# Peptides against a protein of PDB entry 7AE7, part 85

Target 1, 321 residues: chain A of PDB entry 7AE7
Amino acid sequence: KVYKDLREFLEVLEQEGQLIRVKEEVNPEPDIAAAGRAAANLGKNQPAVFFEKIKGYKYSVVTNVHGSWQNHALMLGLDKNTSTKDQFYELNRRWDKFPVPPNVVKREAAPCKENVIDKDINLFEILPLYRINEQDGGFYISKASVVTADPEYPDDFNKLNVGTYRIQVKDRDRVGIQALAMHDIAVQLEKAEAENKPLPIAITIGNNPLVTFMASTPVGYNQNEYEFVGALQDGVPMDIVKSDLYDHLYVPAGSEVVLEGHIIPRVRTVEGPFGEFPGSYSGARLQCEVKIDRITHRTNPIFENLYLGIPWTEIDYLMAL

## One batch from the design tools (peptide; made by RFdiffusion4, then SolubleMPNN)

Design b2_p15_8_s1 (from b2_p15_8, 6 letters changed)
Fold by OpenDDE base, seed 1:
Structure b2_p15_8_s1 (fold): chain B 321 residues (1-321), chain A 15 residues (1-15)
Amino acid sequence: as target 1 above (321 residues)
Amino acid sequence: MPEGYLREPAPEFLE
């Protein structure tokens, strides 16, 4: 089975008993984090948790989408009871199918383009933002697939990078992003900053689960993550669409929310702290800042965010495969 | 990925 978007995957998770719906209105804090922790206590078969109603917000949140081996099996279109060993073998078999080029769909065919916000941008109107951990220095977007390109080779599709980075909301239309030297985005940013130019960026939220998986999986600088998604879909291409602001950036056609903007060159602002692990916080540090210039989103967008709790956390599963 | 998220696979992955 192949999923076009997050919604198709969530439907399967629910059908397979791997999703809990919280229908009652919750407070963004502390209820989302508390419910996530409670779900983690259910053992090895941790379900996704879908919050339908969040006080003060219009839209929903889903957490722990990748938070179990059952969810990973289902992500691969396997039986939920497929052993971790068999999942690994199947993953490796499919990995060898790289590259599987994506389909570029028209703007009119892309669900992520259903709604546009290009003025008076306010992230809080689109995303039900909350502190994941009590001591977090702010609100984090932790499961975004961030799209950037090499500014020297904007037309080289193989240099298009889709990665997962720590993103802190700084203002209504600004986020901090952690671009570490080991990440492809840091190489691309260095090139842009050398010329004092903005780096075009698309921050995509609520994707096909294999996009999220590949965005968290290191690949070569000259390898496109979307072509691996097609490989992991057993040879079925994924659907991508051109970003609205940039001809050289492509986003998943089914993204719930796309934040288009630019990394401000040679600007660093305080980001953090963030509780990456229970009882451990990464300290506050100077990080890059992104200006959000345009938002596209599906009608009633779902904010997919990372669950962080007692190990094994959702991130441990994303990296274990 | 943030540096802090690079963890070894679960022991269950070897089963």
Scores: peptide ipSAE 0.007, ipTM 0.445, DockQ to the pose 0.027; fails the geometry check
Fold by OpenDDE base, seed 4:
Structure b2_p15_8_s1 (fold): chain B 321 residues (1-321), chain A 15 residues (1-15)
Amino acid sequence: as target 1 above (321 residues)
Amino acid sequence: MPEGYLREPAPEFLE
């Protein structure tokens, strides 16, 4: 089984008993985080939690999508009861199929292009934002697949980076991004900032689960995550589409939300604190800032966000392989 | 941050 988007995966999770649907209206805080904790306490078979109605917001939230070995097996298109060992074996077998180039689809064929916002951008109108941890310094987008390119080699598809970074909402149309020196995005940003140029960026939310997985998996600077997604799909190419603002940036065709913009050169603003681990907060520090210039989104977009709690959490499953 | 997005304690069923 191969998934085109998050929605197809959520359907399978629900069919397999690996998704809890909360139909009652919940408060963004603390209900989403509390439900995530409750789901984590269910033991090894942790389901995704889908919140249909969030008070004060128009759209839905899903969390803990990768939050169990069962969900991980299903992501690979395997039986949910596939052992961790067999999942690892299959992952490794498919890894050797790299590279599997993606299909570039037309704009009209990409679900992420169904709706456009290019003025009066307000992230709070599109994303049901909430504090993940009680002491977080703000609202975080914690499970985005962030697309950037090498500004020196923008047309080199092998240098196109799809990564996961901590993103704090700073304003209606601005986010802080934690670009650490060890991340490929930091290399690309350094090149842009050397010339005092913006770095083009597309922040994609609610993707094919293998895109999210690969965005969280370190690969070589000259290796494209989309080509690994195709490998992990057992040789089936994934679908990508050009961003609206940048010809050299490609986003997953099925993304729920795409935030297109730029990292502002040589600007640093306070980001954090964020509770990366229970009882442990990363300190606030100066980080990069992104201006959002355009949003594309599916009709009734689903905000996929990470659940953080007691190990083994969703992040542990994403990093375990 | 828009006012009103911070809300009251979680219902007991989520604890």
Scores: peptide ipSAE 0.018, ipTM 0.419, DockQ to the pose 0.085; fails the geometry check
Fold by OpenDDE base, seed 2:
Structure b2_p15_8_s1 (fold): chain B 321 residues (1-321), chain A 15 residues (1-15)
Amino acid sequence: as target 1 above (321 residues)
Amino acid sequence: MPEGYLREPAPEFLE
């Protein structure tokens, strides 16, 4: 089975008994993190946790979408009881199908374009933000697929980067992003900053699970993550759509929320701390700042965020690959 | 092979 978006995957997770739906209103803190930890304690078959109602917010949250080998098997369209070995074998077999170019769909056919916010941007109105860890220095968007391009070669689709980065909410329309030197985004940012130019960016939230998977998987600088998604879909192309602000940036057609903006050149602000692992906090550092200029989103968008807790955390499954 | 997959899943999941 191939999934067009997060919603199709969540439906399958629910059908397979790998999703817990919380229908009662919860507090953003501590209930979301507490429920995630409780789900992790259910053993090796950790389900996703979907929160329908969050106090003070309009929209829903889902966590732990990739938080088990069963969920990983289902992501690949396999039986949930497929062994880790067989999943790995199938993943490697499909990897050899690279490249599988994506389909570029029209704007009117892309669910991520159903709604537009271009004035009075407030991230708190569209995302049910909460602290993931008790000692976090703020609210984090921890499971976004971030799209950037090479500013010297913006039309080279092979240099289009889709990556996962630590993103702290700084203001209603500003986020901090951790761009480490080992990340492709750092190379692209360096080129933009050399000319004192903004780097165009699209931060996409709530994607096809294989997009999120590939955004968390290091690939070559001249390899497009969307072409790997098509390979991992056993040769079925994924659907992408042009961003609203930038002709050279493409986002998943099915994204729940797309934050379009720019990295402000040569500006660094304090970011962190963030609890990346239980009992381990990365210190506060000066990081890049993104201005959000436009939001597009699906009607009733789902905020997909990372579950962090006792190992095995969702990040452990995403990195163990 | 994705280079990222070279981290062997913990032995507990190779059964």
Scores: peptide ipSAE 0.009, ipTM 0.491, DockQ to the pose 0.019; fails the geometry check
Fold by OpenDDE base, seed 5:
Structure b2_p15_8_s1 (fold): chain B 321 residues (1-321), chain A 15 residues (1-15)
Amino acid sequence: as target 1 above (321 residues)
Amino acid sequence: MPEGYLREPAPEFLE
């Protein structure tokens, strides 16, 4: 099975007993994190947790989407009881199909384009933001697939990067992003900053689970993550669409939310702390700042965010493959 | 991504 978007995957998770739906209104804090921890305590078969109603917000949150081996099996379109060994073998088999070029769809065919916000941008109106950990220095978008390109080669699709980075919300239309030197985004940012130019960016939230998986998987600088998604879909291309602001940035057609903007050149602001692991907080550091210039989103967008509760965390599963 | 993503999966995950 191949999934076009997060919603199709969540439907399968629910059908397979791998999703808990919380229908009661919850407080963003501490209830989301608490419920995630409670779900993690259910054992090896940790379900995703879907919060339908969040006090003070209009939209829903889902966490722990990749939070079990069963969820990983289902992500690959395998039986939920497929062994970790067999999942690994299948992953490797499909990996050899790289590259599988994506389909570029028209704007009108892309669900992520259903709604547009291009003025009076307020991230709090579109994302039910909460502190993931009690001691976090702010609200984090922890499971976004961030799209950037090489400023020197913007039309080279092989240099289009889709990665996962720590993103702290700083204001209504601003986020901090941790671009470490080892990440492809840092190479691209360095090129932009050398010319004192903004780096175009699209922060995509709530994707096809294989997009999120590949965004968290290191690949070569000249390898496109979308072409790996097609490989992992056993040769079925994924659907992408041009961003609204940038012709050279392509986003998943099915994204729940797309934050389009730019990294402000040569600006660094305080970011953190963030509880990356239980009991382990990264210190506050000066990090890059993104200005959000446009939002596109699906109607009733689902905010997918990372669960970082008691081990095994969702991160542990994302790293294990 | 947390720095931990680059860690080799613990041997326990290979079982």
Scores: peptide ipSAE 0.000, ipTM 0.441, DockQ to the pose 0.028; fails the geometry check

Design b2_p15_8_s2 (from b2_p15_8, 7 letters changed)
Fold by OpenDDE base, seed 2:
Structure b2_p15_8_s2 (fold): chain B 321 residues (1-321), chain A 15 residues (1-15)
Amino acid sequence: as target 1 above (321 residues)
Amino acid sequence: MPEGYLREPPPEFLV
């Protein structure tokens, strides 16, 4: 099976008994993180956890979407009981189908374009933000697929980067982003900052599970993650749509939320701490700052965020490949 | 194979 979006995947997870639906109103803290930890304690077959109602917020949260081998098998459209070995062999077989170019859909056909916010931007109105760990220095968007391009070659689709980065919410319309030197975004940012130009960015949340998987998987600088998604879909192209602000940025057509904006050149602000692993916090550092200029979103958007807890965490499954 | 595994796969993939 191939999934167009997060919603089609969540439906399959629920049908397969790999999703817990919390229908009662929860507090954003500590209940989301506590329920994630409780789900992790259910053993090796950790389900996703979907929170329908969050106190003080309008929209839902889902966590632990990639948090088990069963969920990983289902993401590949395999039987949930497929061995880790057979999943690995199938992943490698499909990888050899690269490149599979995406379909560019029209704006009116893209679910991520159903609603627009272009003024009075407030991230807290669209995302049910919470602290993932008790000692986190703020609210994090930990499972976004971040789209950037090479500012010297903006029309080179092979240099379009889709990556996962640590993103701290700084204000209603500002986020900090951790762009490490080993990430393709750091190369693109260095080029923009050399000219004192903003770097265009689209932060996409709640994607097709293979987009989130590929955004967490390092690939070559001249390889497009969307073309790997098509390969991992066994040769079925994924659907992308042009961003609203930038002609050269393309986002997944099915994204729940798209934050369009720019990295402010040569600005660094304090970001962190963040609990990347149980008992391990990365210290506070000076990191890049993004201004959010436009939001597009699906009606009743789902905020997909990482589950962090006792290993195996969702990040361990995403990085274990 | 995906080039760029940042970490060794879980022991369950090494078998």
Scores: peptide ipSAE 0.013, ipTM 0.557, DockQ to the pose 0.020; fails the geometry check
Fold by OpenDDE base, seed 3:
Structure b2_p15_8_s2 (fold): chain B 321 residues (1-321), chain A 15 residues (1-15)
Amino acid sequence: as target 1 above (321 residues)
Amino acid sequence: MPEGYLREPPPEFLV
């Protein structure tokens, strides 16, 4: 089975008993994080948790989408009871199908383009933001697939990077991003900053689960994550669409939210702390800042965010695969 | 093995 978007995957998770729907209004804090911890304590079959109503917000949140071996099996379109060994075997078998080029769809065919915000940008109107950990220095977007390109080779599709980075909300239209020197985005940013130019960026939220998986999986600098998604879909191409601001950036056609903007060159602002792992906070550091210039989103966008709690958490599954 | 295994899965999940 192949999924076009997050919604098709959530439907399957619900059908398979791997999604809990919370229909009552919850407080963004502490209830989202508390419910995530409670779901993690349900044992080996950790379900996704879908919050339909968050107090003070218009839209929904889903957490723990990748938070179990059952959810991972379903992501691969396997039986939920498929052994971890057989999941790894199938993953490796499909990996060898690389490259499977994506389909470029028209703007009018892409669900992520249903709504546009190009003025008075306010992330809090689109995303039900909350603190993941009690001691977090702010709100984090922890499960975004971030699209950037090589500014020297913008038309080289093989250098298009789709990565997962720690993103702190800084203002209504600004986010901090942790671009570590070991990440492909840091190479691209260094090239842009050498010329004192902005780095174009698209921060995509609520994707096809294999996009999120590949964005968390290191690949070569000259390998495109979307071509691996097609491989992991057993040779079925994924659908991508051109970004609105940039001709050289392509985003998943089914993304719930796309934040288009730029990394501000040679600017560093205080970011953190964040509880990346239980019992360890990364200190506050000077990190890059992104200006959000345009948002596109699906009607009633679902904010997919990472559950961080006691191991095994969703991050442990995403990093263990 | 994809080069992306940052952590060994716990032995309990290696069934």
Scores: peptide ipSAE 0.008, ipTM 0.546, DockQ to the pose 0.020; fails the geometry check
Fold by OpenDDE base, seed 4:
Structure b2_p15_8_s2 (fold): chain B 321 residues (1-321), chain A 15 residues (1-15)
Amino acid sequence: as target 1 above (321 residues)
Amino acid sequence: MPEGYLREPPPEFLV
């Protein structure tokens, strides 16, 4: 089984008994984080948790999508009871199919383009934001697949980076991003900042589960994560579409929300604290800032986010294989 | 896969 988007995966999770649907209205805090911790504390068969109604927000939240070995097996299109060992062997077998180039679809064929916001941008109107842990210094987008390119080689598809970074909401149209020196985005940002230029960025939320997996998986600087997604789909290409602002940035065609903008050159603002793995807080420090210039989104977008705390949590499953 | 990314799963997932 191959998934086009998050929705097809959530449907399979629900069919397989790996999704809890919360239909009653919940408070953003503490209910979402409490449910994420409760799911993590099950120790086995941990389901995704889908919140249909969040007080004060229009749209839904899903968490713990990758939060178990069963969910990980289903992501690979395997039986949910496939052993961790067999999942590992299958993952390695498919990895050797790299590269599998993605299909570039037309804008009209991309579900992420159903709606556009290009003025009066307010992230709180699109994303049901909440504190993931009680002591977090703000609202975090913790499961985004962030697309950037090499500013010297913008047309080199092999240098297109799709990564997962800690993103703190700073304002209606601004987010802080943790670009650490070991991340490919930091190399790309350094090149842009040397010339005092913005770095183009697309922050994608609610993706095909293999996109989220690959965005969380370190690969070489000259290796494209989308070509690994096609490999992990057993040789079936994934669908990508051009961003609206940038001809050289490609986003998953099925993304629930795409935040298009730029990293502001040579600006650093306070980011954190945030509850990290293994359940310790990182200190607040100066980090990069992104201006959001355009949003595209599916109708009734699902905010996919993760709970992060004491192991084992969703992030531990994303990084275990 | 990069070798440094594999984590030892908790004992309950060691099968």
Scores: peptide ipSAE 0.018, ipTM 0.457, DockQ to the pose 0.020; fails the geometry check
Fold by OpenDDE base, seed 1:
Structure b2_p15_8_s2 (fold): chain B 321 residues (1-321), chain A 15 residues (1-15)
Amino acid sequence: as target 1 above (321 residues)
Amino acid sequence: MPEGYLREPPPEFLV
């Protein structure tokens, strides 16, 4: 089975008993994080947790989408009871199908383009933001697939990078992003900053689960993550669409929310702390700042965010395959 | 998000 978007995957998770719906209105803090921790206590078969109503917000949150071996099996379109070994063998078999080029769809065919915000941008109106951990220095977007390109080779599709980075909300229209020297985005940013130019960026939220998986999986600088998604779909291309602001950036057609903007050149602002692990916080540090210039989103967008709790966390599953 | 740690696959992959 192949999923076009997060919604098709959440439907399967629910059908398979791997999703809990919280229908009652919750407070963004502490209830989302508390319910995530409670779901983690259900053992190895941790379900996704879908919060339909969040006090003070219009839209929903889903957490722990990748938070179990059952969810990983279902992501691969396998039986939920497929062994971790068989999942690994199937993943490797499909990996060898690279490259599988994506389909570029028209703007009118892309669900992520249903709504546009290009003025008076306020991330809090679109995303039900909350602190994941009590001591977090702010609100984090932790499962975004961030799209950037090489500014020297903008037309080289093989240099299009789709990665997952720590993103702190800084203001209504600004986020901090952690671009480490080992990440392809840091190479691209260095080139832009050398010329004192903005780096174009699209921060995509609520994707096809294999996009989120590949964005968390290191690949070669000249390898496109979307072509691996097609490989992991057993040779079925994924659907991408051109960004609204940039001709050279392509986003998943099914994204729940797309934040289009730019990394501000040669600006560094305090980001963090963030509780990456129980009882351990990565300290506050100077990080890059993104200005959000445009939002596109699906009607009633779902904010997919990472569950961080007792190991094994959702990150441990995303990085373990 | 943990930086760059290829964490060892779960013990279940080593079996």
Scores: peptide ipSAE 0.013, ipTM 0.437, DockQ to the pose 0.025

